# Designs tried in a protein design run: peptides against a protein of PDB entry 3J47. Part 73

Target 1, 121 residues: chain A of PDB entry 3J47
Amino acid sequence: IRLTNQLKSLKGLQSKLKDVVEYLDKVINKELPINHTILGKLQDVFNLLPNLGTPDDDEIDVENHDRINISNNLQKALTVKTNDELMVIYISNLVRSIIAFDDLIENKIQNKKIQEQRVKD
Target 2, 69 residues: chain B of PDB entry 3J47
Amino acid sequence: YEEKEESNLAATKSMVKIAEQYSKRIEEEKELTEEELKTRYVGRQDPKKHLSETADETLENNIVSVLTA

## One batch from the design tools (peptide; made by RFdiffusion4, then SolubleMPNN)

Design b2_p18_2_s3 (from b2_p18_2, 7 letters changed)
Fold by OpenDDE base, seed 1:
Structure b2_p18_2_s3 (fold): chain B 121 residues (1-121), chain C 69 residues (1-69), chain A 18 residues (1-18)
Amino acid sequence: as target 1 above (121 residues)
Amino acid sequence: as target 2 above (69 residues)
Amino acid sequence: SELEKALEEKAKAQEELL
């Protein structure tokens, strides 16, 4: 269920990203006026998106570079936050695994002691 | 998709809570380990079992957190 | 497999909506 939901969310995001790209292309081409509501939603999406890899060095004009840099900084900050959360989760899982392993070792030792006692009996 | 989005949102909120609870869980895990250690010394099975169960629960919660993340 | 199909159907439905 969770994996399916994650996949669905990812697919939805992919579709939305595609729509955004198409919209942005239309705006760049001056085919459509800048819709602030759409841009706001896009910003929200970008704020929710983890670090998209280095945008390819396409010659986007310097003014867009600053906005992209701000967006990148925000994305970086969000990515860092996401990474921190992932790290915490990872560490937590590791700790649980260690504890479980310790318990397994103890159980094994106890089982051996029980077996040794049975052999003496 | 909506259900997944809701699930992801809930998961994210849960992760924040999990981060806070993580420290507490670590402490609980330590306590369980201490109880297990004590149980090993005392030879009483019950505290050790309880510690093991709590450790398992903590592990499960972490796994769920990882899966949510 | 059924879950995967259902996910694929949902993906298609979203694509159609978009």
Scores: peptide ipSAE 0.386, ipTM 0.791, DockQ to the pose 0.030; fails the geometry check
Fold by OpenDDE base, seed 5:
Structure b2_p18_2_s3 (fold): chain B 121 residues (1-121), chain C 69 residues (1-69), chain A 18 residues (1-18)
Amino acid sequence: as target 1 above (121 residues)
Amino acid sequence: as target 2 above (69 residues)
Amino acid sequence: SELEKALEEKAKAQEELL
């Protein structure tokens, strides 16, 4: 269920990105006027999805390069944060695993003692 | 799409909640370990079983956290 | 604590997107 929902969302995002690209191409070709509202929404999408920017737009304007660098810095910061979160989760899982293992050992020891007592009786 | 977005939002909220409860879970895990140690000395099976069950629950919660993360 | 803040920020970012 979760994976299917993620895939559906990804497909939806892909379709939206395609539509945006088509719109941008029309604006570049002067077929349509620049719509500031669409650009604002696109910027919001880029801010929410720091890595999904199309690499091809990086070539043209130097100002986009600085924004991309800021986006990259933010993405780096987010990546570091994500790594820290994953580390905490990993440590927690490890601790729980150790406790479960200790309990398993104790259970085995108890079972062995019970078996030994049964043999003596 | 909307259902998936809602699911993702719920997962994110769950992550926050997991982070808040993480300290409590760690403390519960420690308490279980202490009970297990005490049970070793007392030789009573019941406290050890309870400790094991709590440890298992803690592990399950961690797995859910990993899946949500 | 840093992880908790990160999760809260992520949740806020998602809320802002909505």
Scores: peptide ipSAE 0.487, ipTM 0.832, DockQ to the pose 0.535; fails the geometry check
Fold by OpenDDE base, seed 3:
Order: structure tokens, then sequence, then C-alpha cells
Structure b2_p18_2_s3 (fold): chain B 121 residues (1-121), chain C 69 residues (1-69), chain A 18 residues (1-18)
């Protein structure tokens, strides 16, 4: 259920992004007027996203460079956190697997003892 | 879409909680293993089964956490 | 802890924008 919801959200976002790109292309081609409301919302979303530095570094004022650096630092920090979480989950799964194997070994030993008792009877 | 976004946010918060619970779960797993060892000596099957079930539940929770991450 | 602080700062920035 959770995975399905995440996938649906991502698909919705992808569709919206596609619509925005199509709209921008039409505006560039002078086929449609700029929808200021949609552009404003898109700009807000883009500002909320860590600015992945678009390579046009040359004309972007020093203030934008600082924002890009902050965004990159945030992205890096998020990546580190994600890696740490994945490591913890991996270790947890490993530990659980070891416990499960220990239980299986014990069950096997018990079964052997039961079989030996049946042979003696 | 909004419900899924809320679910994802809740899942992320749950991951932080899971990290804290992970340490506790490791300790609980160790306790269960000790109980299994004791049960092996005392011949009580019930504590051993309970330990195994708790270990399985801990594994399932970790798997769900990984899938959420 | 540093990562947690960075996430909290980001969350605050998002909250201020909303």
Amino acid sequence: as target 1 above (121 residues)
Amino acid sequence: as target 2 above (69 residues)
Amino acid sequence: SELEKALEEKAKAQEELL
C-alpha cells in the first residue's frame, strides 16, 4: 500500500512536470500567453527544491552561488543521512537473519533428539 | 496524491523512530536469544517459540523500513 | 546530528515559504 501510494505520487508529479515543459515550449514558440499563476507555483516549487546548479554559472550573481552551495550542502547531507539509514537497516536485517538461523539449528537438533528417542523405543 | 505524500512523510518520520527502535530491537533480540538458550535447558518450548516470533517480527519491521526508505 | 539539523533547517525554510 505505501509503495503504491509513493508510486502514484511520483507519477502525478511526473505528469505535472511534463505539462509544465509543454507549456513552456508553447510560450517559447509564442503560441500561448504565459500563465503567471502556474509559473508562480512552479517557481515556488523550484525554490523549495535544492537548486541543482544549472551550469549557467557565469551570469548567476554571487547570491545565487551561495544559494546553490546551500542547496548542494543540503543535498549532500540528505544523501549521507540516507546512506546511514540504509546501513542501519542492512545491519538489522543481518542480525534478524542470524537469529532465524540459530532457531533453525536448534529446531534441527530437537528433531534429531526426538528421532533418536523414537528409535530407542 | 496528497494522501500518498502524507503517507511518505509519515514513513520518513517513522524511519527516524525506527532507528531509535532499532537499538532497542537489537537488545530485545538478544534477550530472546537468551530465553531460547534458557528454554533449551529447561525444556519449555513456549519461550523459544515466542523468541522466534519476536525475531521474525523485528525482521519484518526492518524490511518494511527498508522498503519505505 | 548535523544531518538532523540540516533537515530541520530545510523544514523550517519550507514552512516559512508556505
Scores: peptide ipSAE 0.452, ipTM 0.823, DockQ to the pose 0.218; fails the geometry check
Fold by OpenDDE base, seed 2:
Structure b2_p18_2_s3 (fold): chain B 121 residues (1-121), chain C 69 residues (1-69), chain A 18 residues (1-18)
Amino acid sequence: as target 1 above (121 residues)
Amino acid sequence: as target 2 above (69 residues)
Amino acid sequence: SELEKALEEKAKAQEELL
């Protein structure tokens, strides 16, 4: 369910971005009049996008940097953050698996001992 | 699309919370492992079971975190 | 290290049970 929703959201975003690009191309080619309201909304979207070209990335709080990098530079930073998060999750799952395996082995040993005792009785 | 976006946002917030609690979950897993080890030596099933349950809960939370990430 | 030893012992016990 969650993965399906994420995929749908990504597909929707991709479609919207394609529509925006097509609209901008039509405006540039003077096929459509400039709609200031649409441009304002697009500008707001771009402002919410991490500044790809500004070198002064130093002051952007590490938390906001992960959210804003919808664009390529932000994608790289988000990729690093995502990689770190995935690593933590992977390690945690591994540790849980090891503990569960240890418990299973102990249970098996106990069951074997119980069976051996029953055969002796 | 909007429903999926809301779900993704909720999942992302959950992942952040999971990351914050990750260290605590690791410590809880270690505690359960110690109890399991003690139970192995003493032959007491109850501490081992508790450790196993905590480990399972930690694993489940990690899986949910991975799915959210 | 103690945990690792316990895991190794468990692994051996499983191998013996198989």
Scores: peptide ipSAE 0.376, ipTM 0.825, DockQ to the pose 0.013; fails the geometry check

Design b2_p18_2_s4 (from b2_p18_2, 9 letters changed)
Fold by OpenDDE base, seed 3:
Structure b2_p18_2_s4 (fold): chain B 121 residues (1-121), chain C 69 residues (1-69), chain A 18 residues (1-18)
Amino acid sequence: as target 1 above (121 residues)
Amino acid sequence: as target 2 above (69 residues)
Amino acid sequence: SELEKYLEDLVKAKEEEL
């Protein structure tokens, strides 16, 4: 459900961006006037978005290298932090798997003992 | 879209909570292992089963944390 | 943790945008 909602939001954003690009192309070609209201709202959205545009000037703040960022350019810097978190989760899962395996071994040993007792009777 | 945004916000908050609980889960896992060792020594199946169930729950919570991240 | 602080800051930033 959560993943589906995120995907829906991303699809909506993608569609809107496509419409904006198409509109901008028409304006550049002098085919249509700019819808100032829509452009103003989109500009506000873009200003709130982390600087996606200039890949070269993306100040990967070294201090934020360990943090997961949703923004594409800043997300690269934050990918390191995401990797560290994923590593911790992975280790935790391994530990849980080991515990479960130990329990299975013990159950097997107990079952073997029960079978041996039944054969002696 | 608004419902999805709300869900994403809730997921982020949940991730923070999961991070806090992670240390506690590690401790709980250790406790379960100790109980299993005690159960092996005493020969009681019930405590061993309980330890196994708690370990499984801890694992499930970690998986949910990964899915939320 | 630093990650937790970052997540909290992200949540706060989103709340300010609303």
Scores: peptide ipSAE 0.482, ipTM 0.830, DockQ to the pose 0.477; fails the geometry check
Fold by OpenDDE base, seed 4:
Order: structure tokens, then sequence, then C-alpha cells
Structure b2_p18_2_s4 (fold): chain B 121 residues (1-121), chain C 69 residues (1-69), chain A 18 residues (1-18)
């Protein structure tokens, strides 16, 4: 359920980013006016997703390339953060597994010692 | 989508906390392993069992953290 | 299962050391 929700959110974000890109392209081509409401919502999404910065298409002639780069950098940073979190979880699981194995080994050794003692009685 | 985003944000915050907890859990796990080692030397099953149980709990918490992440 | 097998192998290796 949670992973599915995360995937859905990611897909939604991807769709939204695509829509933003399409909108920006239309604005660049003077086919549509800058929709401030969409940009505001995108900004809100980016503020909630600090690394996904939607370039405000509606603000001034700052070269579209820099804002797209910022959005890409944010996405990359989020991806890196997610990867780091996954790595931490993975390492944690490995450590726990190692400890569990150590305990199993110890239990097995103890069982062998008990069996050896029984053979000597 | 919004609910999932909120869940992901909460999960991310939880993951940061989990990372800190994980570091602490790793240290606790090391301590438990040391206690298990001590129990091996003392030949007392109870401390070893306790260490094993604590290691298992730490592992379980990490698994849950991974699943939550 | 692969992780479990790896863990089992580690346990066996430690048992052999010990």
Amino acid sequence: as target 1 above (121 residues)
Amino acid sequence: as target 2 above (69 residues)
Amino acid sequence: SELEKYLEDLVKAKEEEL
C-alpha cells in the first residue's frame, strides 16, 4: 500500500512535470499565457518537495534552462536522498542479519557442547 | 496522489529518524553482540539468548524501517 | 532466500572458525 502510494505520487509528479514542461513550451511559443495559478501550485509542490523545484514559468525572462536545471537538480537530489535512505536500511538489515547469524552460530555451538557433555555422561 | 505524497514525506522524515535510530541500533547491536560474546565465555545461556533476542529485535526494526521507507 | 542462504553460510563460516 505505502509503496503503491509512493509510486502513484511519483507518477503524479512525473505527469505534473510533463504538464509543466508542455505549458512552458506553449508559453515560450506564445500559444498560451503564463498561468500563475499552475505555477503557484507547482511551487507549492516543490516547496513540499524541496528538491523538485518547478521553474516558475510565469516569472521574468530568466533563461528557461536554469530553472529546468534547478528542477532536475532537485529531482536528482531527491533520488540521491532516497538512495541514501535505502542504503541505510539495507545496511541496517545486513547488520541485523549478521547479528542474528552470530546468535544462531552461538546457539549451535552451545548445542554441540551440550551434546558432547551428554556423550561423556 | 496528495495522500501518497504526504505519506512519502512522512516516510522520508521517518527515514531520517530511522537512519539516526539505525545508527543507534547498530551501536546497540554491537553492544548486544559483545554481551553475547561475554555470554559465550561465561557459558550462561540466558545472557546469550537475551543478546540474540535483542539482535533479532534490532533486525526486525530495521526490516520494518526498510519496509516503511 | 538468498539472504537467508548468505546468513546461513556466514553462520557456518563462524562455526568453522570457532
Scores: peptide ipSAE 0.375, ipTM 0.833, DockQ to the pose 0.014; fails the geometry check
Fold by OpenDDE base, seed 2:
Structure b2_p18_2_s4 (fold): chain B 121 residues (1-121), chain C 69 residues (1-69), chain A 18 residues (1-18)
Amino acid sequence: as target 1 above (121 residues)
Amino acid sequence: as target 2 above (69 residues)
Amino acid sequence: SELEKYLEDLVKAKEEEL
């Protein structure tokens, strides 16, 4: 569910960005008038997301490799950081699994003891 | 899309807390293992069960953290 | 701590976007 929602949001963002690019191209070509409201919103987005780029851009910012960004380009730069985080989570899960396994072994030992006691009675 | 965005925002907020919770969870897991060892030594079934349940909860929290990462 | 800072920055960026 969560991953599906994230993918949906990303697809929505991609569609919106495409529409904006198409609009900007038409404005540059003098085919359409400039919409100041749209431009203002775009400027705000660029101010918040300096490395937003296009969803298909494979640009990597080495300086941002330890950070996660919203943009695919920034995400690529932040891939190293994301990988490190995932590794930490993986190790944590492994540790939890080991503990759970140890508990299972203990439960089996206890069950055997209980069974042995029942046989003696 | 809006619902997903809201979910992603909530997930991001949760991730901020993950680092702090991670260290605590590791310590809690160790404590549970110690309790299990003590339960093995004392032969008390109830403490062992409690340790197992806590380990499972810790595992679930890690899985949720992975999903939010 | 660096990861935490990054997550905080992401949260702030999302808050500004809303």
Scores: peptide ipSAE 0.476, ipTM 0.823, DockQ to the pose 0.628; fails the geometry check
Fold by OpenDDE base, seed 5:
Structure b2_p18_2_s4 (fold): chain B 121 residues (1-121), chain C 69 residues (1-69), chain A 18 residues (1-18)
Amino acid sequence: as target 1 above (121 residues)
Amino acid sequence: as target 2 above (69 residues)
Amino acid sequence: SELEKYLEDLVKAKEEEL
């Protein structure tokens, strides 16, 4: 399910990127006016997916670099958060394992006591 | 795409809920351990068993949460 | 609590994207 969803998302992204490239080519060639709605959606996509820098547009780079850096920082922060969550889960599992082990020890002690009583009898 | 987005949203909401419940589960686990310790001293088997079962349930829930994450 | 806030913010961000 997760892999399938990722694949679908990737395909959707690929399709959108293709559409964007085609649109940008038409705009560069002055065949179509700049569609503000498409640009807005593209900006939203870029805001959501900071690492999708199209390599070729050198000049739009500087303001985008700060946004890309912010996005990289956000992605890094998200990664750190994910790591923290995983750490918490790990610690919780460890604690539960310790509790289960303590119960096992107690059960063993009880079993020994029962065996000792049976021998006295 | 919409179905996947909805699924991801649901998963995210579930993760938030798990995070909220995590603190409560930790406290419940501590309480169970304390009851088990007390039961060991009092020699009553029944409270200890109950504590152990609750700890196991808490562990299972955490494992499921990890697998879902 | 910080992680919870982050998750909440993530959920909000997804809701805004929707």
Scores: peptide ipSAE 0.414, ipTM 0.810, DockQ to the pose 0.585; fails the geometry check

Design b2_p18_3_s1 (from b2_p18_3, 13 letters changed)
Fold by OpenDDE base, seed 3:
Order: sequence, then C-alpha cells, then structure tokens
Structure b2_p18_3_s1 (fold): chain B 121 residues (1-121), chain C 69 residues (1-69), chain A 18 residues (1-18)
Amino acid sequence: as target 1 above (121 residues)
Amino acid sequence: as target 2 above (69 residues)
Amino acid sequence: EIEEAYRLNAELLELLRS
C-alpha cells in the first residue's frame, strides 16, 4: 500500500515535471510567452533548494534596462535546474520502488519454495 | 546574462552532485540485490530481507526529499 | 505463479537498468 501510494505520487510528479519541461522548451523556442505564474512557482521551488547559487548571482541588476528579459531568463534557468533536480529525485524514488518490488517478489518466491518443500515432506 | 550564466553554472554543479549521489545510491541498491541473489542461492533469507529494507529506506529518503522540495 | 513472479522480477530489474 505504501509503495503503491509512493509510486502514484511519483507518477504524478513525473507528469508534472514533464509538463513543465515541455512548457520551458516552448518558451525557449519562443513558441509561447513566459507564464509568470508557473515561473514564479518554479522559482519558489528553486529557492527552497540548497546551493542554487548566491543571492548576488540570483539577483537581477536593477540598473539593467532589459531587466524583464533578464529576469525571465534567470527564472527560466532556475526552473530548468529545479526540474532537473526533481527529475533526479523522481528517478531515484522509482529505482527504490523497483528494488523494493523486486525484493517482494523474491520473498514471495522463497515462500512458495518453502511451501512446496513442506508439501513434499 | 552573466548572472544567469553563473546561476546556471551553480545549478548545474548542484545537479551533478545530486546525480553522483544518486548513482552511488543505485550502486548500493545493486549490491543489495546481488546479496539478495546470493541469499536466494544459498537459501538464506536474511540477506534478501536486508536488501529489501535498504531499498525501502532509500526510497523513503527520496520521497522525503521530493516532499520537502 | 512462481514463474510469473520470476518474470516480474526480471522485468523490474530491467526497468531499473534502463
């Protein structure tokens, strides 16, 4: 039950991440405008992640006339990074789940073997 | 642009580190699986159980990481 | 049923390797 729930959660996360990636790709390709709401949420996620950079590196120079574009690019970059990190975490979880499942199967097999041996005795 | 590049670089470095950690965890999991296999051949259930537990722990940690992100 | 379990295990392992 727990593993199933975890898997479901991971699948949901994966789907979401995929959507984000697709969106970002479209933005990069200038096929779609930058969605500020999505980017803002991604930025929030990034801000919660350790070692995303120094505040100085993340801060947009106020003196730049192209501040909006710079901000968007930075946000996009941060979003991509966050997505990548989330993907890594997702993959890791998936691997763990698979291992757990494998162990479960092995246990089941062993139990069956034991039962068969008992029947033969 | 320069600031963005720097941020991206930092992010990339972080991702690389995470990837390395992930790889290590995967390797550890594989080792446990091998142990489980050995146990299966030897008829020892304990190693298999241990592998399973380790895998579960790894999974749990990843889930927690996702939830906290 | 045992064979099926083995098959499932093998499949899972393959997925992990992919």
Scores: peptide ipSAE 0.435, ipTM 0.834, DockQ to the pose 0.019; fails the geometry check
Fold by OpenDDE base, seed 4:
Structure b2_p18_3_s1 (fold): chain B 121 residues (1-121), chain C 69 residues (1-69), chain A 18 residues (1-18)
Amino acid sequence: as target 1 above (121 residues)
Amino acid sequence: as target 2 above (69 residues)
Amino acid sequence: EIEEAYRLNAELLELLRS
């Protein structure tokens, strides 16, 4: 269910991004004014998206999103915020993983010590 | 999509909090690691275990934060 | 193997500190 929702959200975001790109192209071409609502929604999606994608996908999307956001200060801010959040989460996960690994190593060391003690008894 | 958007919005708000919590968790993880180090030096399984558990909890929280974010 | 485990643990601790 959660994964499905995430996928749906990603698809929605993709569609929205496409719409934003189309809108931005129209704005660049002076065919339409900047739609702040779309940009806001896109930013919201971007803020949500980084957690849905792999960091690499996020980087690629962030670059594209940053380009889109460069056009909209709000979108850029949201992208940056999302990136920051993703970075924090990533770092946290890494730290936890390292700690867990350290514990595993320690456990292994302890087990070996116990075995050595048993051999000496 | 709307439900996911709502969840994402909530997650984003949570992520800001998570970022702060993450910084705190990182510090807590460091403290746990230090305790684990101390436990290793002392040879006491209990402190080491506690540090390991704390680290695991920190990792779990980070994972949950990532998933929530 | 035990020495390696200790080394790995020490390295991990350093990584955590860093």
Scores: peptide ipSAE 0.443, ipTM 0.844, DockQ to the pose 0.015; fails the geometry check
Fold by OpenDDE base, seed 2:
Structure b2_p18_3_s1 (fold): chain B 121 residues (1-121), chain C 69 residues (1-69), chain A 18 residues (1-18)
Amino acid sequence: as target 1 above (121 residues)
Amino acid sequence: as target 2 above (69 residues)
Amino acid sequence: EIEEAYRLNAELLELLRS
């Protein structure tokens, strides 16, 4: 369910981003007026769809963010904030994984000690 | 899509809370590791188990945060 | 094998501290 929702969100975001790009191009070409509602929705999408990536991917996200900031400074700020939050979550997950691994190793060591003791008895 | 959007909004709010609790979680993880080290040295399983459980809870919370993010 | 497990644990702990 969660993965399906994520995929749906990504597809929705992709479609929306495409629409925004098309709209922005039309605005730049003076074919259409600026729609503030679209910009607001885009910001919401960026807030809802944090760039999940490794810290190394953050540099790429910053570049993408800079491109977006050219269009909307507020959107850029929100994107940066979202990226930071995602980084924190990623680091936390990594730390938890390491701790879990440590526990597994310790359990293995204890089991071996117990087995050795049984052989001595 | 609408349901996912709502979930994402909730996740964003949760992320703020997660950010605030992140430092605390890191400290809790350190404490668990220390307890594990002590348990390893002393040979007491109970402290190690507690540390492991706390680590698992922290991991689970992070996973939920990532999924909601 | 036990020594290896201890080494792995020590390495993991170091990674956590880093």
Scores: peptide ipSAE 0.431, ipTM 0.840, DockQ to the pose 0.015; fails the geometry check
Fold by OpenDDE base, seed 5:
Structure b2_p18_3_s1 (fold): chain B 121 residues (1-121), chain C 69 residues (1-69), chain A 18 residues (1-18)
Amino acid sequence: as target 1 above (121 residues)
Amino acid sequence: as target 2 above (69 residues)
Amino acid sequence: EIEEAYRLNAELLELLRS
């Protein structure tokens, strides 16, 4: 389910990015004005998927460069946040594993004690 | 796409909550370990079992959080 | 063997604290 959702999101993002690129090209050619709605949707996508790259942004005009930079910075920030969260989860899992191992050792010790007591009886 | 977006949003919120509780969970794990240790020294099985169970629960919650992330 | 188990447990606890 999660993987499927991720794939769907990626496909959606790809489509949106393509649309944005097409729009930007038209704007550069003075054929169309900037579509704020598309940009807003793109921002939403980035908020949901912080690891999404915008590889085609390098060819965008200098005026949009600031927006692109902002978008890239936001994406980077979100990526960092995601990485931090994953790190926390990883550490937590590791700690739990260690605790579980400790319990296993304790159980083993108890079992040995029980066996010794049985031999004495 | 909309369903996935909603799911991702929910997951993100859950992750934030997990992050907030992380420190608490770590402390709980430590407490469990200490209790287990004490039980080991006293030779009482019941406290050790309780500690182990608490640790397992903490681990399980972390795993669920990771899967949700 | 029991002593070894105790040692291992102590080591694990220390690892958790680190």
Scores: peptide ipSAE 0.424, ipTM 0.836, DockQ to the pose 0.014; fails the geometry check

Design b2_p18_3_s2 (from b2_p18_3, 13 letters changed)
Fold by OpenDDE base, seed 2:
Structure b2_p18_3_s2 (fold): chain B 121 residues (1-121), chain C 69 residues (1-69), chain A 18 residues (1-18)
Amino acid sequence: as target 1 above (121 residues)
Amino acid sequence: as target 2 above (69 residues)
Amino acid sequence: DIEKAYELNAELLKKLRE
């Protein structure tokens, strides 16, 4: 369910971006008049996009995980963070699997002991 | 789409919480393993079962965290 | 065989904790 919702959101975003590009192309080609309201909304979206171009703001405030990091550098940083998180999750899963395996082994040992006792009886 | 966006936001918040809980879960897993070790020596099934259950819970939480990630 | 498996798992757990 969660993955499906994420995929749907991404598809929706992709569709919207495509529509925006198509609109901008039509405006550039003078096929449609410039809609100031749409341009204002697009500007707002661009302003919400982390500044792609200025390398200088080193203080990537880690908190604003704005999803639309088209910025290759910010995307790279976010990718690294995501990779670290995935590694932690992977290690945790591995540890849990080992613990579960240990429990299975112990259960088998106990079962074997019970069987041996029954045969002696 | 809006529902998915909300779910993703909730998931992101959950990831932050998971990061904090991860350290705690690691400690809980260690405690469970120690209890299993003790149970292995003492032959008492109850502490071992509890450790196994806690380990399973920790695993489930990690899986959910990965899926949220 | 089961004891060896437990020992192997214990070693694996130790490595993961390290």
Scores: peptide ipSAE 0.433, ipTM 0.838, DockQ to the pose 0.015; fails the geometry check
Fold by OpenDDE base, seed 1:
Structure b2_p18_3_s2 (fold): chain B 121 residues (1-121), chain C 69 residues (1-69), chain A 18 residues (1-18)
Amino acid sequence: as target 1 above (121 residues)
Amino acid sequence: as target 2 above (69 residues)
Amino acid sequence: DIEKAYELNAELLKKLRE
C-alpha cells in the first residue's frame, strides 16, 4: 500500500512536470501567457522536492544559473541524507539478523546436548 | 495527490524520530549481545534468552522503519 | 563492534553445522 502510494505520487509528479514543460513551451512560443499561479505551485513542489525543475517564469534573468545550482545542491544534499538513513537501517537490520542467528545457534547446541544426554540414559 | 503529500511529510518526520530511536536501539542490542555472550560462558540460559528477545524487538523495529521509508 | 558481530555470526554458523 505505501509503496503503491509513493509510486502514484511519483507518477502524478511526472505528469505535472510534463504539463509544466508543455506550458513553458507554449509560453516561450507566445501561444499562452505566463501563469503565475502555476509557477507558485511548482515552486512549492520544488521546496518539498528539491530540483523538480520549475524556475519562476519572470526571473528568467542571468540569476537562473545560480538558482539551478542551488536547487541541484539541495537535491544532492537530500539524496546524501537519504542514503545515510538507508545505510543506518541496513546496518541495524544486519545486526539484528546476526543476534537472531546467534540465538538460533545456541538453541541448536542446547538441543543437541539434550539429545546426547537422552542417548546416554 | 495532496493526501499523499501529507502522508509523505508525516512519514519523513516519523523517519527522523525513528533514526534517533534506532541509534538507541542499536546500543541496547549490543548490550544484550554482550550479556548473551557472558551467559553462554556461565552456562545459564536465562540472560541469553532475554538478550535474544531484545534483539528480536530491535529487528522488528528496523523492519518497520524500512517499510516506512 | 560490527566486525566482532560478523565474526561471532560466522562462529555461530559453524557451530550450527556441527
Scores: peptide ipSAE 0.433, ipTM 0.833, DockQ to the pose 0.015; fails the geometry check
Fold by OpenDDE base, seed 5:
Structure b2_p18_3_s2 (fold): chain B 121 residues (1-121), chain C 69 residues (1-69), chain A 18 residues (1-18)
Amino acid sequence: as target 1 above (121 residues)
Amino acid sequence: as target 2 above (69 residues)
Amino acid sequence: DIEKAYELNAELLKKLRE
């Protein structure tokens, strides 16, 4: 389910990026005027997905460079957060494994005691 | 895509909740281990079994949470 | 807490070997 959702999101993102590129090309070629509504939606997408720096933004003004840097910092922060979460999960799993091992040991001890008692009878 | 986004949001919220409950779960695991140890000393099998089952359940929940994250 | 768990496990293993 999660993998499927990720794939769907990726496909959607790809389609959107393609549309954006096509639109931007048309604007650059002066075939279409700048549509403020599309730009607003694009801005919303960038705010939600800070990693969506189009490589073509490298040629756009210093302000965009700062925004890209902010986006990169945010992405880095999100990556760190994800790593922390994974670490917590790992530690939790390790602890559970230790507990399970302890239980196994206890079960073996009990079984041994039962066997010893059977031999005495 | 919308369904996936909703699912991801729910998963994120669940992860936050898991983080908050993590300390509690760790304490519960410790209690189970201590109870198991006590059960060994007393020679009663039933409390030990219960502790083991609770620990396993806690582990399973963590694994599911990780897989969902 | 993790270290204590390992120590406990080690003790349990020792008891199992006896």
Scores: peptide ipSAE 0.419, ipTM 0.829, DockQ to the pose 0.013; fails the geometry check
Fold by OpenDDE base, seed 4:
Structure b2_p18_3_s2 (fold): chain B 121 residues (1-121), chain C 69 residues (1-69), chain A 18 residues (1-18)
Amino acid sequence: as target 1 above (121 residues)
Amino acid sequence: as target 2 above (69 residues)
Amino acid sequence: DIEKAYELNAELLKKLRE
């Protein structure tokens, strides 16, 4: 369920990004005016989603390159954050696994000792 | 999509918390391992079992954290 | 063999603690 929701969100984000790109292309081509509402919603989504950096189409009276870079930087930052989280989780899992193995080994040793004790009795 | 976004946001916040919790869990795991080591020396099954269980719980929490992340 | 496994795990645990 959670993974499915994450995938859905990612797909939604992808679709939104595509829509933004399409909108931006239309604005660049003077086919449509800058829609501030769409950009605001995108910004809200990006603020809620760590820095996927869709620059609001409406604010891009400033050079398109800088906003794309901001978006890319945000995406990169999110990727790094995700990687860091995954690393932490991975390390934690490894540590827990090692502890579990230690316990299993100890249990096995105890079982062996019990068997040896039974043979002596 | 909105539900997923909310879930992802919650997950991200949880991940930060998980990172902190992970550090704490690592420490807790170390403590459990030390208790297990102590239990091995004392030959008491109960403390060792408890340490093992705590380690397992720590692992489970880490797995859940990873899955949440 | 079991003792060696325990020692190995103990070393791994020690490394994880470091």
Scores: peptide ipSAE 0.436, ipTM 0.842, DockQ to the pose 0.016; fails the geometry check

